# Peptides against a protein of PDB entry 7Q4I: the designs that were tried, part 217

Target 1, 281 residues: chain A of PDB entry 7Q4I
Amino acid sequence: HENSTIAERLYSEVRVLCWIMTNPSNHQKKARHVKRTWGKRCNKLIFMSSAKDDELDAVALPVGEGRNNLWGKTKEAYKYIYEHHINDADWFLKADDDTYTIVENMRYMLYPYSPETPVYFGCKFKPYVKQGYMSGGAGYVLSREAVRRFVVEALPNPKLCKSDNSGAEDVEIGKCLQNVNVLAGDSRDSNGRGRFFPFVPEHHLIPSHTDKKFWYWQYIFYKTDEGLDCCSDNAISFHYVSPNQMYVLDYLIYHLRPYGIINTPDALPNKLAVGELMPEI

## One batch from the design tools (peptide; made by RFdiffusion4, then SolubleMPNN)

Design b2_p28_5_s2 (from b2_p28_5, 16 letters changed)
Fold by OpenDDE base, seed 5:
Structure b2_p28_5_s2 (fold): chain B 281 residues (1-281), chain A 28 residues (1-28)
Amino acid sequence: as target 1 above (281 residues)
Amino acid sequence: SEEEEDEKKIKEEIKEALEEEKKKKELE
C-alpha cells in the first residue's frame, strides 16, 4: 500500500493554483494532456488562452495570440487570478502547455515559506534583472503576496511594470516583481541541486555540447559546475515535454515502482516566519 | 561520495541508452 499521508497533508497545507499558458490551437494537442497528467495534482487548474473551452477549463483572456503577446497574456492571467482566485490557493504556478510539473515536490519546496512572503521561485536566470528572474519555460511559482504586489502595485504603474504587451514575459515579470520587492527565491535543494528545469530531463542529465547549453550556463544564476549536481531528486519541472512524454513521466514517477525499495520521505523543515527565506547555499 | 558515484553511473547509463536509441533511428 502506498503511504500518501504526507502528500495529502501538503496538498491541503500548500495549496497550488496552476495556470497553464496555452492557445486555442493547443487546447486539444497539448493542454488536454496537461489536464490528464500532472495538472490533476494542482488544487486548482486553469488554462489561460484567447478562447474559452469549457471542456478544458480554459479562460479567454483579452489578448492576441503569438509569441509577442505572451507578456500580455501573463499580465491578464494574473489579473484574472487576483480577481477570481486569489483565495483559492497559497501559491500560483505559471507553466506552459509543454511543461511537466511534479506538484508534490513543489509543495515540499514551498512548505516552509509563508504565502504572505513576497517571493517567487523557478529556474533563476541572472541577466537583465539584478536579483535574477525565473525562466518562463521551466515554470515559476508566486506566493499569494507576490501575486497581490504584482497585480495591485506593479501592473498599474508603468514605471514599475511594462505597459506594452511585447517583450520576454519572464524577464518582464521579473522586472515588475523586483520593482515591488518580490524576492527571487532560491529553488535549489539542500545539496544545491536545481528543481526547475527549462529543458527535458535528458538535456540536463546528459552534458551535450548544444548551443542551448551554452546560453543556459551563461544565464543560470546559480552555477552548478558539473552535470552531476544539476538535478534534485525532488525536481519540480521540466520543459519541452511532449504530450506523449507527459504520460511517460506520469507513469515513471507515479506508477512505476522498483519492488522492495521503500522511499522514506525526509522530515518537513520548520516553517519560516513571514518575510523569511531559507539560507542561500 | 557513494551518492556521487551512483549518480555518475546513472548518467552514464542514460547517455549510453540515448546513444543506442539514436543509432537505431539512424538505421531506420
Scores: peptide ipSAE 0.008, ipTM 0.414, DockQ to the pose 0.037
Fold by OpenDDE base, seed 4:
Structure b2_p28_5_s2 (fold): chain B 281 residues (1-281), chain A 28 residues (1-28)
Amino acid sequence: as target 1 above (281 residues)
Amino acid sequence: SEEEEDEKKIKEEIKEALEEEKKKKELE
């Protein structure tokens, strides 16, 4: 029997609205699989698109499609959240339609923080923004106060926040948030291991999988080692996760259990006699 | 729900794949 009492408590006390960056061409290919896997563990799940989809719960934002409009979509997504959903959650996660998130691990990280603290978390990168910014692909989570400051204080002021819809969305929101004194938090665990990852687990867990000249090592704000020590046992997110890999991760994390380690073990079955088969169930 | 059916199906497919992998190791 699994004891979910703590997870249920955190679900109630650390309310998370997840918004997913998607587009109409990805509603069925990617976004639907987020809804069917990790997205169901959010307190509220919204897909931010350019077209409405009632089956997906997708919102049509007043933005064009294309990579050059991602920043525009992020601005409109947070405006929409502030107008309609600011009181529906305490924390507001942005993820991509190929990001996988362990929401319980995120709630555990967020538990000690007030949602009225102007803070956000994710995979912190060091370039372009003095305090750092959070990688867009790894997903990033804003406190309620961070959303308020972004929408009410930053967005209306072209000196604080870029009015154009062009640019890297994660860098641009990072600049805006810094300009309104929203803190770029440290998402590492007590051992200094990362929790938000801009790549699949394989790229982080396997030593020397990436060249030391790979841009990532220059972008990470905190030094991290490769291998098993790279990643928290309470990891929160991975990026470039295929639809099939989302279901594999859901199985491995929520269903697969080593006997006698995690769960109170059930009684072992009786040993069979020589030539005896297990009864058909 | 359609989501529960997909999760059940995937869990069954993974179970079958693990059983096949176990059989291969027993034959080596």
Scores: peptide ipSAE 0.006, ipTM 0.354, DockQ to the pose 0.023; fails the geometry check
Fold by OpenDDE base, seed 2:
Order: structure tokens, then C-alpha cells, then sequence
Structure b2_p28_5_s2 (fold): chain B 281 residues (1-281), chain A 28 residues (1-28)
């Protein structure tokens, strides 16, 4: 019997709505596997698509399909969440249908923060946005107040938020959020290790002979070391995870245990006041 | 620490395994 008492407490105190960006061609191929793996650990799970699917719990957003409409989907998804679900959760995660998320680790990171603090978290990139923006593929999580500011203050104003549906989704939301004073939080652990990853674990854990010219090293906001020091023991997300790899990760993280090794969770940090952030490490 | 030594060992083992997998893919 696993002692899940702290995880159960965090499930009730740190409520997460997960919305998955998908399309009709991926409902059966990808999105279904999110629902059968890590998505079941969200307090609410919604698939945002261009077509309704009652088996998946997919919403048909009024957007076209294709890479050029991802920003349009993100805007309509958060409008839908604000209208129907803003009180159903405290935090609102965007993920792709090939993102894997350890929701318990996300709740642990979010626990000290007020959902009334205008903040969002993810893999922070430095280009294009002064405070940085969160990588779309790694997934990013908005506080309830961040969603309110995005939908009510940013989206209606073309000077604050791009009105067309073109552009890089993650950059455009990052610009909008900055313009309404939503803070780009630091998602690193107490050792300065990242929690949100825009690639599979293999690409982060292994010191790749990646040419120092690899774009990722120019994009990361915080310098992280390569190898095992790259990644928090409480890592939250990985991207480009195949449907089969989702089941492998689910088995490795939640079922496979080395006999005789007991992990004792660290004490929860103190809760922060509204508008307060953890000090950057 | 013993933990740091175990981490270094795991890093080396993973690196070796991937170098072997890359060599297999280059031969296909």
C-alpha cells in the first residue's frame, strides 16, 4: 500500500484543470492515450479540438486546423475555460497531446502560490519577451488570476494581445501575459534544476554532444547543466512523448518500485501571500 | 557523497547505452 496522504491533500488544495491541445486526426492516435495515462490525475481534463468527441470529452473550438491556428486555439480554449470552468480549478495547464505531465510534482511546485497571484509557470525561454515566455511544448500553467487577466484584459485589446491567429502560440501568449502584468515564474527546484522540459527525458538527461550552437541553449532563460543535474527529482513535464512512451512512463513513475527504497517527501513550504513569488535561486 | 558517485555512474551507463544505440541506427 502506497502512502498517498500528501498527494491526496495536494489534489484537494491545488486543483488543476488540464486542457490538451489536439485535433480530430489525433483524438484516437494521441489524445486518448493522454486520457488513459497522466490526464486521469488532473482534477478536470478537457481536450480542445476543432471537432466534438463525447468519448474523449473534446470541445469543438471555432478555429481552423493547422499549425498556423495554434494561437487561435489557445485564445479560444482560455475563453472557453473562463466562461465555463474558471471556478472548477485554481491552476490551468496547457499541454499538447504528446506532452507527459507528473501532476503531483506540478501541485508540489504550485502549493505555496496563491491562485490569485498573476503568475504562470513552464520552461522559460528568453527571446522575444522581456520577462521570458513559457515553451509551448513543455506545457505551461496559469493561475486563475492569470487566466482572468488574459481573457478579460489582454484578449479584447489589440494593443495588448495579437488579434489574428498567426504567430508562435507560446510567444504570443507570453507577450499578452506580460502586457497585463502576469509574471513569468521560476519553475526550477531548490537546487536550480528544471521541472518543465520541451523534449523527452533522454535528450535532457544525456550530455548530448549537442553542438553548443543548438538553439535550445540560446533560448533557455536559466542556465541548466547537462546530465542528471539537468532535471529535478520532481520534474513536471516532457514533450515529444509517443503514446507508447506515455504508458512506459506511467509504469516507471507510478508502478515500478525498487524493493527496500522508501522515498520520504520533503516538508511543504510556507504559503506565500497574494502577489508574492518564491525567491529566484 | 555516495549519492553523487551513484549519479555519476548512472550518467556514464546511460551515455554508453546511447552511443551503442546510435551506432546501431547508423548501421541500418
Amino acid sequence: as target 1 above (281 residues)
Amino acid sequence: SEEEEDEKKIKEEIKEALEEEKKKKELE
Scores: peptide ipSAE 0.011, ipTM 0.436, DockQ to the pose 0.034
Fold by OpenDDE base, seed 3:
Structure b2_p28_5_s2 (fold): chain B 281 residues (1-281), chain A 28 residues (1-28)
Amino acid sequence: as target 1 above (281 residues)
Amino acid sequence: SEEEEDEKKIKEEIKEALEEEKKKKELE
């Protein structure tokens, strides 16, 4: 019998709404597999699309389809969340329909923070935005206050937030959030290891002879080691996860156990005051 | 070997995904 008591406590105390960016062509191919795997561990799961799907719980946003509409879709998704769901959760995760998320590890990272702190977390990149921005593919999580500031303060002001729907979704939200003093948090663990990953586990865990010229090494905000030290034991997300790999990860993380190894969870940290961040490592 | 073909396929899928992500960034 698994002792889920701490996970159940965190499920209640650290409420997460997950919204999945998808499109009608991916409802059956990708998004359905998110709903059947990690998405069921969110306190609320919503699929943001251009078409309604009642089986998926997909919302039809007033946006066109295509790569040039991702920023438009993100703006409308957060407006929809603010209007209908801002009190349904404390934290608001954006993920793609090929992102896999260990929601319990995200709750553990978020536990010390107040949802009234204007902060967001993800895989931090350094270009284009002074404080950095969070990689769109790795998924990123906003506090309730960050969502409020984004929707109420940033979006209505073309000087603070791009009114056009063009541009990289992750960069544009990062600019908007910086302009309303939402802090780009440090998602690394106490050992300085990353938790949000913009690629599949294999790409991070296997020291490929990734050319040191690989764009990722120029984009990462925090220097991370390669190999097994790349990734926190409490890793939160991976990107480019196929539907089949989602079921494999779900099995490996939640069902497969080495017999006789008892993992004792670390004690929960103290809660931070409103506006307080964990010390940078 | 089947393992080498699977590794090749994974590397190709990662490469395609990375090229798609680059194209998304170049459309800014």
Scores: peptide ipSAE 0.017, ipTM 0.541, DockQ to the pose 0.039

Design b2_p28_5_s3 (from b2_p28_5, 16 letters changed)
Fold by OpenDDE base, seed 5:
Structure b2_p28_5_s3 (fold): chain B 281 residues (1-281), chain A 28 residues (1-28)
Amino acid sequence: as target 1 above (281 residues)
Amino acid sequence: SKEEEDEEKIRKEIKEYLEKEKKKKLLE
């Protein structure tokens, strides 16, 4: 027996469209496993590819394949979303086909924010973009207004947004969003713990698992700890999650229960006004 | 290790990006 009443409420009130970055070679290898696990908890799930796949619900974007086309694919994906799906959700998540997302935790984070607030969330990195940018691998979520500004105001203007398809996808969208005054939000919980992670849980949870000189510690926008204090109890995403690990995570998060432990959810915060952000931690 | 693999992948992507951006700025 499980009580999902609050999760069901948030599913209705905080609508999330998830688009998955994939390619034809990964439709069966990776993307289908997203669809069979965490992707089913999105209000809308779309796979953005270069080839159509009716079984997967993959869209063929007018882009080539390869790492040098990721920025191009992101631009076309958001154009497609704006044209066909802008009213189907309040929030628009980009994830990779090896990203695992706890969508309920994302809805909890997003609940106080207005979709009309020009904001986006993810694992914030400090280089290249003054306000920071969100790591592509951890996934990032745009408000409806952020998508509108990106597609309508930024993309058509070469002065605001890079017109070619080259560059780091996450940096380039971060620049474009900053240029149209979309705010890089703070996704940390009330304890200052991160929610979006660019690596698998093991890399974050195990103290000294990474070298102190590892680039991540220089890139992370907010100070973070290792071990159990690394991560929010309401963590949202992990990256480099294999298909097998997705099923393991689905089991551990949604099925495995310690007998006799009842988890009572925290009360929902008050909703913010349009343009308002949560206070600094 | 998985850590080394991830680090190498991302470092390569960053390096390639920075090189492209430098070239672009020189041509502009």
Scores: peptide ipSAE 0.019, ipTM 0.527, DockQ to the pose 0.031
Fold by OpenDDE base, seed 3:
Structure b2_p28_5_s3 (fold): chain B 281 residues (1-281), chain A 28 residues (1-28)
Amino acid sequence: as target 1 above (281 residues)
Amino acid sequence: SKEEEDEEKIRKEIKEYLEKEKKKKLLE
């Protein structure tokens, strides 16, 4: 017997539209497994592809396939969302078809923020963008206002947003968002632990005391601890999660319980005013 | 994204990194 009262409240108050970056070759191989696992916990789930799939609820975006078109897909995906779904949610998550997301933890992080605050969250990287940008693989979530600014203010202006479909998708959206004063938020918990992760849990949970030459340590915006202290107890996302691992994670997180250990959820924080961010840790 | 642009390279690098870290832990 589970008490989901708080989770149900947050489901209603912190509405999340999840859009999944995919392609026709991955509809059955990857995207379907997102739909069958964590994607069902989104308020709305849309798969953004180059081909329509009615079983998957995939949208055919007017873009080609290939790594060089990821930025094009992101632009068209958010245009589609803005046109059809901007009022269906408060927050808009981009994830890959091999990203796993604990949506309840994301709602908990987002709860104090106004969706009218121009902010987005994810795994913040420091290169290329002054305020940082969010890792594409870890997934990133935009407020409704951030989506509006991106689509209405940034995308139509080639000085603010790259018109070409080439480039690193996450860097390019990061540049565009910065140019329209969408803030790169801090997704860390109250202990300074990260919530969005660009790799599988195994990769983050392994302490790396000595080899800081790995590119990840040069890219992370915030100093993070290694090992078990790397990750929030309320972690939100992991990347490079295989279809099989999605079911394993779903079982471990939502079904497997240690008998006799009862977790009491922390009290919800106070809501912030529009434009207000939580203090930096 | 950085991850998508060099996925195979990144996967190899991560694997090598993890193997090194695992070896370090075993030696500690």
Scores: peptide ipSAE 0.046, ipTM 0.652, DockQ to the pose 0.252
Fold by OpenDDE base, seed 1:
Structure b2_p28_5_s3 (fold): chain B 281 residues (1-281), chain A 28 residues (1-28)
Amino acid sequence: as target 1 above (281 residues)
Amino acid sequence: SKEEEDEEKIRKEIKEYLEKEKKKKLLE
C-alpha cells in the first residue's frame, strides 16, 4: 500500500488552481478526459471556454473561438481567476486540453517558493522576450502575486500589455509579465533536467532528433540533453497527449508498480523568503 | 503555435528512428 503522507502535506501547503484552455467542440472529446485523469489532483479545476458546461465545470469567457483568440482567452481567464478565485489557491496553472500534468511533481518544485514572490514557471523559451517566456503547450504556472501583477498592473496598460487579442498567447503573456517584473523562473531539477515539456514523452525520450536545425533547439532557453537524460525523474508536464494516452499515463504513473522497488522521496528543500529564488544551476 | 507546426515532422522523425532501431535489433 502507498504512503501518501508527504503528497497530502504538499496538497495542503502548495494549493494549485488549474485552468484548462478549451473550446465547446473539445468539451467531450478532450477536456472531459483531463477532468477524469490528472485534473482531479488539482486543488481547483476550471475549464475556460466560450460556452458554459455545468457537467465539465466550464466557464464561458467573453471571447470568440479560434487560434487568433487564444491571447484574448488567456487575458479573460486570468481576469476571471483574479476576480473569483485569487484566494482559492497559491499557484495558478494554465494547461491545454491535451496537456498532461503530474501535479505532485509541480507542488514539489513550487514548495520552497512564496506565492507572494512575483514568479512563474514552465518550459522556458529564449526568443522575443529578454528573460524568456514559457511554452503555452507545456503549461505554465503563476504565483498569486504574478496573477495580481498581470491583471492589476499589466492588463490595464496598453504600454505594458498588448490590448489586441491577436498574437502568440505564450509570447504575449511573457512580455506582459516581464514588463511588471514577474520573473521567469528556472523549472529544472537539481541535475539541470527539464520538468515542463512541449511534446509527448516519446518525442523527448528518443535520442535521435537528427535535425540539429530543429526549431526547438534554437528556442529552448536552457541546454538540454536528448534521450533518457532529457527529462527529470520529477517531470511535470507533457503536451499533445491524446485522451487515450492520458489514461495510459495515469495508470503507469499512479498504479503500475514494479514489485520490490520502493522509491524514497528526496527531502524537501528549505523555504525561500519572499522575492528569493533558487540558485541557478 | 510553433509547437503545432512542427509536431507532424517530429512524429515522422521519431517513427523513422524507431524503425531503424527495430532493424538493428533484428540484425543482432
Scores: peptide ipSAE 0.049, ipTM 0.612, DockQ to the pose 0.126
Fold by OpenDDE base, seed 4:
Structure b2_p28_5_s3 (fold): chain B 281 residues (1-281), chain A 28 residues (1-28)
Amino acid sequence: as target 1 above (281 residues)
Amino acid sequence: SKEEEDEEKIRKEIKEYLEKEKKKKLLE
């Protein structure tokens, strides 16, 4: 028996539309498993593809398939969201079809923020974009205002946003968002622990598992600890999660409980004013 | 993406780490 009262409150107050980057070849292999696991905890779930799939709720975007078109797909996805769904949610998560997301933890992080604040969150990387950009694989979440600025102000202007569909999707959206003064937020918890992760939990939880010269340590915007201290107790996302691992994570997070250990949720923080950010740690 | 390019390397390094830790525990 669990008390979900706070989670239910946040579900209503912090509405999240999740859009999943996928393709027709992955509808059955990957995307359907997102729908059957963590995606069901989104207020709205949309799969962005090149082909329609009514069973999956997949949208056929007017883009080609392939890695060189991911940026094009992202632009069209957000255009579609703005046109059809901008008022259906407060926050708009991009995730891959192999990203796992603990949506309740994301709502907890987002709770103090106004959706009218031009901000987005994710795993922040430092290269290419002055304020940083969010890792595409870890998933990133835009406020409603961030989506508006991206679609209405950035996309129509080739000087602000790349017109071509080529380039690294996460870098290109990061450039566009910076150019319209959407802030790259700090998604770390109060202990300075990360919440969005571009790899599976195992890759982050194991101390010194990678060479110190590994690109990730050069790309990460904030210093992070290794081992169990790498990750927030309220972690939000992991990438490269296989379909089978999604079900395992769902079981471990939402069903498996140690007898006699009851987690009491922390009190919600105060809400911030429009344009206000949490203090940096 | 940069993440995709190095995924296999990370998995290999993790595997090697786990094997080392297992050996340490067996020696204790």
Scores: peptide ipSAE 0.027, ipTM 0.607, DockQ to the pose 0.122

Design b2_p28_5_s4 (from b2_p28_5, 12 letters changed)
Fold by OpenDDE base, seed 4:
Structure b2_p28_5_s4 (fold): chain B 281 residues (1-281), chain A 28 residues (1-28)
Amino acid sequence: as target 1 above (281 residues)
Amino acid sequence: SKEEEDLEKIKKELKEYFEELEKKKELE
């Protein structure tokens, strides 16, 4: 009962390849739930791992596992994408296996931009990189040109991009992208509200004095309001979303509708007389 | 305002709901 014409148009015109950072131990625990929820709304969905999984559509990258290899995995993931999938999409999203993404909202944000523009979007952080870098956990999306520049121009040059696989993944890609003049875009909406979030919805929507929020305010590139005004009505991503929360979010966003605000709603049934039951089906 | 109070109530309920979901997952 909803008009999806615009969403369908954007699906065709703003093609998104989503690659999910995962590992073999999380294929069943986390990654499969991405595939069963928001990942199905990507034009292409690939899981980047150290082991192949045909059911998940996981790619075995030539990297070791562990936090110290996340940067190595990111480099190999984008190399793989460039070699095999650079023309399969216009935009290339990195997300974690506990990131939830509203892909339609991302397409809406990206619609005005050319994929040939060297730009990427996400939750912009201010430290370490002059133009800022995008939070790894919130997910970040590169234009096709940004991917090309990263793989072809940055990665082969140790002066532009770190050759070692160690380091903070999001910071290192941010440095590389800056060095090849890929712009760190502003993902905020017209009201200045953020769209990519490195935490679960409740951590952003509800003011709290947690240590995580303390560092977040030091790292965030743009000043944001607290509370309900923290987040765009067209928010794109949240991080640390459990598998169960992914299904809840899918239900709330795509299925749950208040009666009377949907297009062409069904008529209310006739009122029954006292003691009368609805007809059996 | 009444609307603000209602919103705060919704936020609280939402927070509690997600916390309960996380606890259930940890127990499984």
Scores: peptide ipSAE 0.008, ipTM 0.372, DockQ to the pose 0.035
Fold by OpenDDE base, seed 5:
Structure b2_p28_5_s4 (fold): chain B 281 residues (1-281), chain A 28 residues (1-28)
Amino acid sequence: as target 1 above (281 residues)
Amino acid sequence: SKEEEDLEKIKKELKEYFEELEKKKELE
């Protein structure tokens, strides 16, 4: 028996459209496992591809495949969302087909914010973009207003947004969003712990001297720690999650229960006004 | 290692379990 009343409330009040970046070769290998795990907890789930797949609910975007087209795919994905789905949700999450997301924790983070606030959240990196940008791998979520500004104001203007499809996807969208005054929000919890992670839980929870960690410390916008203090108890996303790991995470998070331990949710914060951000921590 | 093999087996079993559950939901 489980009490999900608050989660159900947030599902209704904080509507999230999740779009998954994938390709035809990964429809069966990866994307379908997103659909069968965390993706089912989105209010709307769309797979953005270069080929249509009715079983998956994949959209064929007018882009080629390959790493050099990721920025192009992101632009077309948000154009598609704006055209067809802008009113279907309040928040719009980009994730990869190997990203795992705890959508309830994202709704909790987003709850105080107005979707009319031009803001987006994710794992904030400091290079290339003055206000920072959100790591593509960790996934990032735009408010409805952020999507509007991106599609309507930024994309049509080559001075504000890169017109070609080359470049790092996450950096390029970060530049575009900054240029239209979409704020790069702070995703950290009240304890200053991160919520969006560009790696698997193990890489964050267990300190390692990997080269990946080396660049990560240079890129991370906010000071972060490794080990038990690395991650919020309300963490939102992890990257490089294999299909099998998605099912494991689903089991661990949503099914496995320590007998006799009952978690009581924190009270919801007050809602912010349009344009208002959470206080600095 | 044996532990890695066991973990892989568990992951596979969980994957299959959840896939079957989803199929059942689609049929209901």
Scores: peptide ipSAE 0.020, ipTM 0.401, DockQ to the pose 0.022
Fold by OpenDDE base, seed 2:
Structure b2_p28_5_s4 (fold): chain B 281 residues (1-281), chain A 28 residues (1-28)
Amino acid sequence: as target 1 above (281 residues)
Amino acid sequence: SKEEEDLEKIKKELKEYFEELEKKKELE
């Protein structure tokens, strides 16, 4: 027996549509495992592809495949969401088919925010975009208002948003969102620890002198500690998670329990007004 | 502390386990 009352409340009050970036070659290899693990905890789960798959619930977007088409796919995905699903959720998560997400922790982070606030969250990087942008691999979540502004205000204007499909997907959406005054939020917890991670847990939890990921330290917007203090107890996402690792993480997070330890959730913070952000840490 | 030592051991074991899983996937 487990007390999930607060999680059930947040499931209803903080509705999340998760769209998964995938391709036809990964429908069976990767995407189906997202559907069988963390994706089932989204209020709505959609796989964005170039081919339809009824078993997966995949949408065929009018885009080609390849890394140079990821930006095009993101634009079409959010256009599709806006047209068909804008009222089905309050928040709209982009994730890759090798991203693992603890959706309950994301709902906890998002709870105080209004979905009418033009804001988005993720692992914030500092280059290329003045306010920063969110790492594509770690996944990023837009408010309903952010999606509206992106699709209605940014995409139709070539001066605000890149019209071609080339470029780094996460950078390009970051530029577009900045240009329509969607704020790049701070996803860190009250202790200043990150919640969205562009790598597997091991790469963050276990510092390696041989693999310092020098670029990461240059890109990260906020200072982060190494080791155990790197990551929030309420971490939201990890990237480069293999299908097998998704099942392991599901087991560890949702099933494995140390006997005699009871987790009591902290009280929810007060809700913010429209346009209001949490205080900076 | 003993707790810290146990945590480091668990981290190491998990790392090794995940590396093995990745190797198995590459063989499929």
Scores: peptide ipSAE 0.008, ipTM 0.384, DockQ to the pose 0.033; fails the geometry check
Fold by OpenDDE base, seed 3:
Structure b2_p28_5_s4 (fold): chain B 281 residues (1-281), chain A 28 residues (1-28)
Amino acid sequence: as target 1 above (281 residues)
Amino acid sequence: SKEEEDLEKIKKELKEYFEELEKKKELE
């Protein structure tokens, strides 16, 4: 017996289309588990692939498979969304087939923003792009206006967007979005804690002195603490989540409850005007 | 604090659990 009144309100007011980057070899191995877990909480869920799959609701994009085609897939995915689904949602999330997303926490973050504001959110990295770019693995979410600008203004202009399908997908879209004045938003909570994470929960929650953490600290746009203070209580995404881990996370987040603890959600913030951002912390 | 100790215990248990799951997947 859960009180989901606020979550239901946000589901209606903050509509999210989630598109999942996948390939035919991962339809059964990974993508279907997204559909069976967190993907069901999106207002619209689409799997972007190179082959159609009616059971998965996968779209066959006119691109080849391989790591060198990820940028091509992203361009075609957003073109497809703009053509067929631009009015079906207010916000448009890109995630990988091994990304786990707490959609309610994303809606909470997005609530004050207008979808007509040219903005996008994710795990912001500082290299290569002046305003920063969002990590591809952590997932990133574009406003409706950001999608419009990307597809209509940026993609048709080779000076604004790379025409070649090669390159780092997240960096390339970041460059394009900057070139059309789409703002790289701050996804941190009011305490300055991150919400989008490019690694599994255990890698963020458990301090490890691995070389992978070394580059992460060089890339992260905002300074963050390690350990328990690394992550928002309203975290949105994790990457490199196996299918089994998705079910575990789904159980822990949505089903497991400590008896006798009642959480009262914080009040919703005031809505911002078009073009207005939350103040940086 | 006791809360910190409990959190560390949970983290350790979760880490071990996920490591076991990954090993099982590699065998399948």
Scores: peptide ipSAE 0.016, ipTM 0.422, DockQ to the pose 0.033

